# Ledger of designs, part 19: peptides against a protein of PDB entry 6D0Y

Target 1, 225 residues: chain A of PDB entry 6D0Y
Amino acid sequence: ETEDHLESLICKVGEKSACSLESNLEGLAGVLEADLPNYKSKILRLLCTVARLLPEKLTIYTTLVGLLNARNYNFGGEFVEAMIRQLKESLKANNYNEAVYLVRFLSDLVNCHVIAAPSMVAMFENFVSVTQEEDVPQVRRDWYVYAFLSSLPWVGKELYEKKDAEMDRIFANTESYLKRRQKTHVPMLQVWTADKPHPQEEYLDCLWAQIQKLKKDRWQERHIL

## One batch from the design tools (peptide; made by RFdiffusion4, then SolubleMPNN)

Design b1_p10_4_s4 (from b1_p10_4, 5 letters changed)
Fold by OpenDDE base, seed 2:
Structure b1_p10_4_s4 (fold): chain B 225 residues (1-225), chain A 10 residues (1-10)
Amino acid sequence: as target 1 above (225 residues)
Amino acid sequence: DRKKVVESIL
């Protein structure tokens, strides 16, 4: 396949087809694998690009990478390295919206057997350890907690299945931080007619509650967070 | 190594 055609195939995967998505992904993985000897760098760049720029296709591309990783483990490793490098670059550039999405993407790669669960746990341990940093803005500490919590819908089940003790420790540290941090409350948008309106929950507290509920439900999502 | 790279964040 030509480079332009590869781009088209990668970008259009998941669109309407007579075949199932799974079959299309398997087919595309085969095509990409075959072209790695000639177009590895291009394919790597394309996959990194679509992974970053098409969040609506997150699970499509994590699955595709999972299939490629199964076919060519080394390429899977190079992709992970590229994505981690991108994450570091995003963090350095203070592009936190991209960074949090990349963390979610990496999280889902655990489900696709591209990243090992213990490695992801270690990443989250590092994130939550930021809460213990001295002389740093709270916004930094908050963001890493946010990045951790907001990624759990994609990987919490797998991590607790394999590293429950470590995850419990991370949760305990997170909870401790959330209790002691300064909270910025959003003005309540509640109906004025309520005699005792419940205060609008702070964004991290809200997320924490959602994750706690998800954990209680054994990580079976009933609602998209 | 992907393991080392993933665990190297921060």
Scores: peptide ipSAE 0.470, ipTM 0.945, DockQ to the pose 0.020
Fold by OpenDDE base, seed 1:
Structure b1_p10_4_s4 (fold): chain B 225 residues (1-225), chain A 10 residues (1-10)
Amino acid sequence: as target 1 above (225 residues)
Amino acid sequence: DRKKVVESIL
């Protein structure tokens, strides 16, 4: 395949087709594998680009990478390395919206057998450890907790299946932080109805409650978070 | 090593 054609194939995967998505992904993985000797760098760059810029296709591209990783493990490793570099760059640039999305993407790569569960647990341990940093803004601490919690819908099940004790520790540390952190005055955000005043929950507390429910439901998602 | 690189985020 030519470089231009590869770009087209990668960008259009998952769009309406006469074939199943699974079949298309398998086919594309085969094409890309065959072209790695000639176009590895280009393919790597393209995959990183679509992974970053097309969040609506997150699971499509994580699956594709999973298939490629199974065919060529070394390439899968190079992709992970590239994505981690991008995450580091996003953090350095204070692009936190991109960063949190990348964490979710990496989380789903665990389900695709590209990243090992213990490695992801270690990453989350590092994230939650930021809550213990001294002389840093709370917004930094909050963001890493947010990034962790926001990723659990994608990977919580897998991590608890393999590293339940470690995950429980992370949860305990997270809960402890949430209890001691400074919060906005929730009463000012109350929805006042004539019959039942409902206090608006703080955003991290709300997310925490949602994740606790998800955990209780054995990570079976019933509602869109 | 993908394991090491993932664990090196911070």
Scores: peptide ipSAE 0.470, ipTM 0.945, DockQ to the pose 0.020
Fold by OpenDDE base, seed 3:
Structure b1_p10_4_s4 (fold): chain B 225 residues (1-225), chain A 10 residues (1-10)
Amino acid sequence: as target 1 above (225 residues)
Amino acid sequence: DRKKVVESIL
């Protein structure tokens, strides 16, 4: 395949086709594997680019990477390393929306057997540990809790199946933080609502409640969060 | 390796 053709194939995967998505992904994985000896760097860059720029295709590209990882484990590792570098760069640049999406992407890679569950647990332990930092802005603490909680719809089931005790500890620490943090946004938003029976809830408290419900439902989603 | 790099955040 030419480089231009590879770009087209990677960018267009998941579009309407006569074949199943799974079949298309398997076929593409085979094509990409065959071209790795000649185009590894190009393929790696393309996959990183589409992973970042096409969030609507998150599960498509995590699945594709999972298939490639199964065919070439070393390439899968290089991809993970590249994505972690991007995450670090996003954090340094204060691109928090990009950063949180990358955390979600990495989370789904656990389901695709690209990242080990214990490694993801360790990442989340590091995130929640930020809540214990002294003399830092609450917005920093809040963001890492948000990044953790907002990723659980993608990976919570797998992590609890493999590391339930460690996850319970992370949850306990998260709950403790949420109880003691300042909730200044609730009063601000309440200025615009007169609904007393259903007062607006602070966004992290709301997310926490949703995740607790998801956990109670054994990580089976009944609605779109 | 991937394990070390994933665990290297923060």
Scores: peptide ipSAE 0.472, ipTM 0.945, DockQ to the pose 0.020
Fold by OpenDDE base, seed 5:
Structure b1_p10_4_s4 (fold): chain B 225 residues (1-225), chain A 10 residues (1-10)
Amino acid sequence: as target 1 above (225 residues)
Amino acid sequence: DRKKVVESIL
């Protein structure tokens, strides 16, 4: 395949086809694998780009990477490394919206057998450990908790199946932090909200409640979070 | 390696 054609194939995967999505992904993985000797750098860059810029196709591209990783494990590793570098850059640049999405993407890569569950648990342990940092803005602590909790819909089931004790510890630490943190967001949000039958809930408390329900439901999502 | 890199965040 030509370089331009590879771009088209990668960008258009998941669109309407006579074949199933799974079949198309398997086919594309085969094509990309065959072209790695000639276009490895380009393919890597393209996959990183679409992973970051097409959130509506998150599961398509995580699955594709999973298939590629199975065919070429080293390439899968290079992709993960590239995405982690991007995450670090996003954090450094204070691009927290991109950063949280990247954490979510990486989380789904666990389901695709690209990232090991213990490694993701370690990442989340690091995130929640920020809540114990002293002399830092609460917004920093809150963001890492948010990044952790908001990613659990994509990986919580897998992590609890393999690392339940560690996950329970992370949850306990998270709950403890949420109880003691300042909740100034409620008053702020109330300024822009109409009359509601229920009191306005703080955004992290709300997310925590949703995740607790998801956990109780054995990570079977019934409603869009 | 990927394991080390993932665990290196933060």
Scores: peptide ipSAE 0.473, ipTM 0.946, DockQ to the pose 0.020

Design b1_p10_5_s1 (from b1_p10_5, 5 letters changed)
Fold by OpenDDE base, seed 2:
Structure b1_p10_5_s1 (fold): chain B 225 residues (1-225), chain A 10 residues (1-10)
Amino acid sequence: as target 1 above (225 residues)
Amino acid sequence: SVKEELEKMA
């Protein structure tokens, strides 16, 4: 495949086709694998770009990376490193919307067997540990809690299946922080439709309640995201 | 756009 053709294939995957999405992803993974010896760097950059800029195709690209990682190349590791670098850059640029999306993307990579559950737990431990930092703005602490909680719909099930004790510890720390933080009412979109959300509830408290409900439901979402 | 970003990376 030519470089230009690879770009087109990567960008257009998941669009309407006579074949199933799964078939198309397998096919594309095969094409990309074959071209990794010559175009690894380019393919890596392309995947990072589309992953970042096409949030509507999150599961498509996480699956694609998962398929690639399951093949002959340890491509997933390099991809994850690149995405983490991008996350750090987003944070430095105060692009918190992109940053939280990247955390969610990384979270879904756990389901695709690209990131190990313990590694994701460690990341979330680091996030929640920010709540214990002294002399930092609450907005910083709140964001890391938000990034953690808002990613759990994508990875909570897997993490509790494999690291329940560690997750319970993180939850306890999160709950403790939420109880002691200064509360303000900030409008925020719900991650998913909750049955009975309180419209006047503080946004993190609302999210916490939603996550607790999801946990209670064993991480089974009734609504399609 | 995705296209623009991809073009920058080419």
Scores: peptide ipSAE 0.011, ipTM 0.520, DockQ to the pose 0.047
Fold by OpenDDE base, seed 3:
Structure b1_p10_5_s1 (fold): chain B 225 residues (1-225), chain A 10 residues (1-10)
Amino acid sequence: as target 1 above (225 residues)
Amino acid sequence: SVKEELEKMA
């Protein structure tokens, strides 16, 4: 495969095709594996780029990486290392939207058997531990809590299945922080439904409530048809 | 290792 052809294949995966997405991903994984001896660095860069720049294809590329990791474990490790480096760079550049997306991407890699559950738990423990630091601005604390909570839809089920005690501890610490943190005054705006008015709620409290409900629902998201 | 890289995150 030529370098340009590899780029095209990677960028266009998931688009309309006569074949199923799964078959296309398997085929692409095979092509990439075969080309690793000659184009490892290029393939690595391409995958990191599309993973970062095409958030609408998150599950496509996490799955692709999962398939490739199963074929070449070392490459999978190198990819994760590259993504962690990118996460650090995003944080340094104050690109918090990219950073939180990367955390979600890494979270979904747990489902794809690229990242071990204990490793992800350790990351989240580190995130929530920031809330215990005294000399850190609240906005910084809030971001790490947000990054943690907003990633749970992608990985909460897996983590609770394998590390429930540790996750409960993280949740307890999170809840404690949310109760203690300073909240801005919320105007008395309400969304009115036919039977139950919903008052305006602070964004982290709202997210917390959503995650608590998701947890109660055994991490099954409801789909609106 | 992957675990080590993740644990380096603050």
Scores: peptide ipSAE 0.031, ipTM 0.735, DockQ to the pose 0.019
Fold by OpenDDE base, seed 5:
Structure b1_p10_5_s1 (fold): chain B 225 residues (1-225), chain A 10 residues (1-10)
Amino acid sequence: as target 1 above (225 residues)
Amino acid sequence: SVKEELEKMA
């Protein structure tokens, strides 16, 4: 395969074809595995790029990486390392929107057996521990809580199945923080209805309520009838 | 869904 062809294959996966998505992903994983000896760096870079730039294909690319990881464990590790480096870089650059998306992407990699559940729990423990830091802006504390909570729709079920006690502790710490923090309204995350007036809900409180409901529903999303 | 809502915010 040529580099250009690999790029095309990676970018177009999940699009309309005669075969199922699963079959296409398996096929692509096989192609990429075979080409790793010659194009490892290119493939790694391409996967990192599409992971960051094509959020609509999040589950496609996490699944693809999962399949590749099963074929080549070392490559899977290198990919995760690259994504974590990117996360750190995003945080340093104050690109918090990209950062939170990357956390969500990493979270779904747990479901794809690329990242171990204990490792993700440890990451979330670290995030929530920021709420205990002294002499830091509340916006920092709030962001890490947001990053944690906003990732749970993708990985909460898996983490509670394997690390329920640890997750309960994280939840307790989160709840405690949310009760004592100064409530602020952030426009980009605000909850409002244009059609009818309703009580305004603070964005983290709203998210917390959503996650609590999701947890109560055993991490299966439900729509209100 | 929560996922869809969060994806819009990301």
Scores: peptide ipSAE 0.016, ipTM 0.579, DockQ to the pose 0.027
Fold by OpenDDE base, seed 1:
Structure b1_p10_5_s1 (fold): chain B 225 residues (1-225), chain A 10 residues (1-10)
Amino acid sequence: as target 1 above (225 residues)
Amino acid sequence: SVKEELEKMA
């Protein structure tokens, strides 16, 4: 495939086709593998770009990377390294929406056997450790907790299957932080029913409750979070 | 190296 054609193939994968998605992904992985000797840098950049800019195709591209990683482990590693660099750059640029999405993307790569479960646990340990930092804004601590919790729907099952003890420790630390952090008073932000008013729950507390329920349900999603 | 990169994330 030519360089120009590769961009089209990568961008259009997962769109309506006469062939199955799985077949198309396998085919594309094969094409990309064959072209790595000549176009590795270009392919790497393209994959990073679509991974970052097309969130609607998250699972498509994580799967593609998984397939490619199975064919070329070294390239898979280079891709992950590139994504980590992008995550760091997003954080430095205060692009927190992109950053959290990238964490979610990386989380799903665990399911695709691109990132090892222990490595992801280590990253989350680092995230939660930010809650212990002194003389930093709470918004920083809150963001890392949010990034951790909001990614668990994609990777919680795998991490608990492989590293349950470590995950329990992370959860304990998270819970401890949530109990001691400053919370906004929302007495007027309530849902009033005919019988009883309910206070609006703080967003991290709400997310925590949802994740706890998900964990209790053995990470089987029964509703949209 | 991938593990190391992830562990450096903070």
Scores: peptide ipSAE 0.032, ipTM 0.742, DockQ to the pose 0.019

Design b1_p10_5_s2 (from b1_p10_5, 6 letters changed)
Fold by OpenDDE base, seed 3:
Structure b1_p10_5_s2 (fold): chain B 225 residues (1-225), chain A 10 residues (1-10)
Amino acid sequence: as target 1 above (225 residues)
Amino acid sequence: DVLAELEKMA
């Protein structure tokens, strides 16, 4: 494969095809593996780029990386390193939307057997530990809690299956923080039902309630949002 | 460093 062709294949995977998505991903993983000796750096850059720029294809690219990691463990490691570097860069640049997306992406890599569940739990422990930092803005504490909670739809099931006791501790610490933090009403998060409008809730409280419901439902979403 | 654990596995 030429470099230009590889770019096209990587960018277009998951689009309309006569073949199943799974078969296309497996085929692409094979093509990429075969070309790693010649184009490793290019392939690595391409995968990192599309992972960041095409959030609508998150699960497509995490799955692709999972398949490739199974074929070449070293490359999988290099990819994770690159994504971590990008996450650090996003945080330094105050690009928190990209940062939270990258945390979600890394979370889904746990499902794809690229990142070990214990490592992700440890990371989330570190995130929630920020709530205990002294003399820091609440916005910092809130962001790490948000990054944690907003990633759980993608990885909560796996983490509770592997590390339920540790996750319960993280949840307890999160709940404790949410109870004591300063709260404000956020109009944009108003939820309406057919018969009665829901009261206005603070955004993290709302997210917390959603995550608790998801946990109660055994991490099974009733509908795709 | 909140990301240190991920760096270990990479």
Scores: peptide ipSAE 0.081, ipTM 0.817, DockQ to the pose 0.019
Fold by OpenDDE base, seed 5:
Structure b1_p10_5_s2 (fold): chain B 225 residues (1-225), chain A 10 residues (1-10)
Amino acid sequence: as target 1 above (225 residues)
Amino acid sequence: DVLAELEKMA
């Protein structure tokens, strides 16, 4: 395969085809594996790019990486390392919207058996532990809680199946923090409806309520109101 | 462990 052809294949995966999505992904994984000896760096860069720039295909590319990881474990590791580096860079640059998306992407990689559930739990434990830091802006504490909660739709089911006791502890700590924190209303993150009035709710409290309902409904997203 | 490194900076 040529570099241009690889780019086309990676960018177009998941589009309309005569074959199933899973079949196409398996086929593409095979093609990419065969080309790793010649195009590893290019493939790695392409996958990182589309992972970041095509959020509508998040599950497509996490699945693809999962398939590649099964074929070539070292490559899967290199991809995760690259994404972690990108997350670090986003945080350093104060690109928090990109950062939270990357946390979500990494979360879905747990479902694809690329990242171990215990490792993700440990990361979230450290995220929530930021709420215990002294002499730091509340915005820092709030962001890590937001990053944790906003990722649970993608990985909460798996984490509770594997580490229910640890997750309960994280939830308890999160709830405790939300009760004691200073309430703020950020217009960009506020929830509103045009058709019916409802009381204004703080954005983290709103998200917490949504996640609590999701948890109660066995992590089925269709039950989120 | 790349996540461990991330955890350190969190």
Scores: peptide ipSAE 0.048, ipTM 0.771, DockQ to the pose 0.017
Fold by OpenDDE base, seed 2:
Structure b1_p10_5_s2 (fold): chain B 225 residues (1-225), chain A 10 residues (1-10)
Amino acid sequence: as target 1 above (225 residues)
Amino acid sequence: DVLAELEKMA
C-alpha cells in the first residue's frame, strides 16, 4: 500500500462495508503489519491522529491497535508511548478535554490487551493520589478524579475482575476526597411551577453516583452515561 | 509523574 492509500484505509475503517467490522479490522491490521517495515512512523502518526480526531471511532481504533499489537508487539508499545506523550502534551497545553479522552482511549486499550490491567490500575492509583497532594489547586485534584471516573465505563469491568482489592482502595480514596472537597454546585434547570425544586448535585458527585450505579450493575451499561 | 507506570510498561 502507498502512504496515501494507508491514510485512506485508516481513516475510513468502520464505515459502510459489505464485510463485517471485525473482518475489515483484521484485514487492515494485516495490511498495516505488512507495511510497517516501510511506513512504521507514518502509520504510527496516522493512528495517533485518527485516535485523537475521531472520538466516535474510539473502539474501532483501539481494536485495530489491539490487532496490530498482537501481530507486532513492539509497534503496540510504541503506539502506547506515543499516546502517553500526547496525553502529556495535552495536559501541558491545558487541553483537558483531549486529555480526558486520551485517558479513556488508553483505558479501552486494556480491553484490547495492549495495556495490562495492573498498569492501568497503577496509573489510576497515581491519579487519585493527586488528591492527597498538598499545596495544589483543587481543579487539579478534581480533574484527575474526573479522568479516573470518566474512564471507568470503558475499563472498570476489566480492572475489577483482575484487581478488585486495589480498585476498592482507589474507590475508597476517591470517595473520601469527594466528601471533603469544596463543592461548587452549578444551577440546574428548574421547573418553575414545581412545588419543590429539583435537587442539585455537583458534577463530580453526579459522576460518582453514576459510576457507583454502574459498578452495582456489574459494569454493564443500561443507559448512556 | 502520574503517567510513569504506563511509560515504563510501553
Scores: peptide ipSAE 0.087, ipTM 0.818, DockQ to the pose 0.019
Fold by OpenDDE base, seed 4:
Structure b1_p10_5_s2 (fold): chain B 225 residues (1-225), chain A 10 residues (1-10)
Amino acid sequence: as target 1 above (225 residues)
Amino acid sequence: DVLAELEKMA
C-alpha cells in the first residue's frame, strides 16, 4: 500500500460496508501489519492523529489498535507511548479537553487488551491521589477526578471485573473528596420554583451521581440527562 | 507523576 492509500484506509474505516466492521478492521490490521516495515512511523502518526481528531470513532480506532497490537506487540507499545506523550503535552499546554479525551481513549484500550487493567487502575489511583495534594488549586484536584469519572463509561466494567476491591477504594476516596471540596454556584445556574430559587447541582456532583447509577446498573449505559 | 504507572507498561 502507498502512504496516501494507507491514510485513506485508516480515515475511512468504520464507514458502511457489505462486510462487518470487525471483518474490515481485521483486514485493515493485516494491511497495516504488512506495511509496518516500510511505513511504521507514518502509520503510527496517522493512528495518533485520527485518535485525537475523530472522537466519534473512538471505539473503532481502539479496536483497530487492539487488533494490530495482537499482530505486532511492539507497535502497540509504541502507540501507547505516543498517546501518553500526547497526554502529557496536552496537560502542559493546559488543553484539558483534549487531555480528558485522551484518558478516555487510553481507558478503552484496556477493553482492547492493549493496556492491562491493573495498570489503568494504578493510574486512576494516582489521579485520585491528587485530591490529597496540599496547597494546590482545587481546579487541579477537580480535573483529575473529572478525568477519572468521565472515563469510567469506557472502562468501568472491565476494571471492576478485574480489580473490584481496588476500584471500590478509589470510589471511596473520590466520594470523600467530593463531600469535602468547595462548591460554587452562579446566579444564572439557579432553578426557579414557585416558592424560591435554588442553585442547580454542581457539575462534579452531577457526574458522580451519574457514574454511581451506571455502576449500580452494572455498567450498562442508559440515556444520560 | 500521575502517568508513571501507565508508562511502566508502555
Scores: peptide ipSAE 0.081, ipTM 0.816, DockQ to the pose 0.019

Design b1_p10_5_s3 (from b1_p10_5, 5 letters changed)
Fold by OpenDDE base, seed 3:
Structure b1_p10_5_s3 (fold): chain B 225 residues (1-225), chain A 10 residues (1-10)
Amino acid sequence: as target 1 above (225 residues)
Amino acid sequence: SVLEELEKMA
């Protein structure tokens, strides 16, 4: 494949096709593997770019990387390293929207057998440990809790299956922090049901409640949003 | 691990 053709294939994967998505991903993984000897650096850059710029295709590209990692373990490692570097850069640049998305992306890579569950647990332990730091702004503490909680829809099931005790500890620490943190009353969009209005709730408390429900539901979402 | 390097940023 030519370099330009590879770019087109990578960018367009998941679009309407006569073949199934799974078949297209397997085919693309094979093409990319065959071209690694000649285009390794280009392929690596392309995958990192589309992973970051096309969040609507998160699961497509995590799956693709998973397939490629199974074919070439070293390349998979290099990809993860590149994504970690991007996460660091995002944090340094105070680009927290990109940072939280990258955490979600890395979380889904656990499902694709690219990142080991214990490694992700360790990362989340470190995130939640920020809540115990002294003389740190609450906004910083809140962000790391948000990054953790908002990533659980993608990886919570896998982590509890393999590291339930450690996850329970993280949850306990998170709950403790949420109970003691300062809360402000900020007007929010009111949503009404037929009988009862939804009470106004602080955003992290709301997220926590959603995650608790998800956990109770065995990490199965009722609706694909 | 690579993630350990990220942990240093937290």
Scores: peptide ipSAE 0.043, ipTM 0.780, DockQ to the pose 0.018
Fold by OpenDDE base, seed 5:
Structure b1_p10_5_s3 (fold): chain B 225 residues (1-225), chain A 10 residues (1-10)
Amino acid sequence: as target 1 above (225 residues)
Amino acid sequence: SVLEELEKMA
């Protein structure tokens, strides 16, 4: 394959086809595997780019990486390392919107067997441990809690199935922090209009309530509260 | 390692 053709294949995967998505992904994984000896760096860069720039195809590309990882474990590791580097870079650049998306992407990679559940738990433990830091702005503590909670829709089920005790500890620490933190009301983007007014809720408290409901529903996402 | 990188986050 040529570089241009590889780019086209990667960018167009998941679009309308006579074949199933899974079949197309398996086929593409095979093509990419065969071309790794010649185009590893290019393929790595392309996958990192589309992962970041095409959030609507998140599950497509996490699945693709999962398939590639099964074929070439070293490449899967290099991809994760690249994404972690990008996450660190985003944090350094104060690009917190990109950072939280990357955490979500990494979370879904656990479902694709690219990242081990214990590793993700360790990362979340580290995130929540920021709440115990002294002499730091609350916005820092809040962001890491937000990054953790907002990623659980993608990985909470898997983590509780494999590391329930550790996850319970993280949840307890999170709840404790949310109870003692200073609450601030920040305007949020209005997505839906309701016929009846409802009380305003602080964004982390709202997210916490949503995650608690999701957990109660055994991580089966049926509705958005 | 990937694990070490993840553990160093935050």
Scores: peptide ipSAE 0.042, ipTM 0.773, DockQ to the pose 0.019
Fold by OpenDDE base, seed 2:
Structure b1_p10_5_s3 (fold): chain B 225 residues (1-225), chain A 10 residues (1-10)
Amino acid sequence: as target 1 above (225 residues)
Amino acid sequence: SVLEELEKMA
């Protein structure tokens, strides 16, 4: 495959095809593996780019990376390193939208057996530990909690299956923080009636409630959060 | 720090 053709294949994977997505991903993984000797750097860059720029294809690309990792463990490692580096850069640049997405992407890589569950737990432990930092803005603490909680739909099941005790500790710390943090409620759009206004909930409290429900449902999603 | 933990993962 030529370099330009590889770009096209990577960008278009998951689009309408006569074959199943799984078949296409397996095929693409094979093609990419075969071309790693000649185009490793380019393929790595392409995958990192599409992973970041096409969030609607998150699971497609995590799956693809999972398949590639199974074929070439070293490449999988290099990809993770690149994504971690990108996450660091995003955090340093205060690009928190990209950062949270990258955390989610990395989270799903756990399901694809690219990142070990203990490593992800350690990362989340570190995230939640920010809530214990002194002399830092609450917005910083809130963001890391948000990054943790908002990633759990993608990895909570796996982490609780592998590291339930550690996850419970993280949850306890998270809950403790959420109870003691300053809450600034934004008025929700409501129909003005003579009745008592509907209870309003702060965004992290809302997310926490959703995650607790998801956990209660054994991480089986009935709707997209 | 968070970054240090990320470094361990890299």
Scores: peptide ipSAE 0.049, ipTM 0.799, DockQ to the pose 0.018; fails the geometry check
Fold by OpenDDE base, seed 1:
Structure b1_p10_5_s3 (fold): chain B 225 residues (1-225), chain A 10 residues (1-10)
Amino acid sequence: as target 1 above (225 residues)
Amino acid sequence: SVLEELEKMA
């Protein structure tokens, strides 16, 4: 495949086709593998770009990378390295929206057998450890907790299957932090109707409750979080 | 640090 054609194939994968998505992904993985000797750098850059800029296709591209990793382990490693570099750059640039998305993307790569579960656990341990930092804004602590919790729908099942003890520790630390952190009081949002008062939970407390429910349901999603 | 942990994953 030519360089320009590869870009088109990568960008359009997952769109309506006469073939199944799985078949298309397998086919594309084969094409990309064959072209790695000539276009490795270009393919790497393209995959990183679409992974970042097309969030609606997150699972499509994580699956594609998983297939490529199975064919060429070295390339899979290089891709992960590139994405981690991007995450670091996003954090340094204070682009937290991109950063949280990248954490989610990396989380799903665990399901695709591209990133080892212990490595992801270690990253989350480090994230939650930020809550113990002194003389830092709470917004920093909150963000890393948010990044952790908001990624669990994509990887919680796998991590608990392999590292349940470590995950329990992370959860305990998270819960402890959530109990002691400062919360914004919004009384006006606690009662939407006079006849049916309902307290509006703080966003992290709400997310925590949702994740606890998901965990209780053995990470089987029954509703949209 | 968070960055150090990310580097370990690379």
Scores: peptide ipSAE 0.049, ipTM 0.798, DockQ to the pose 0.018

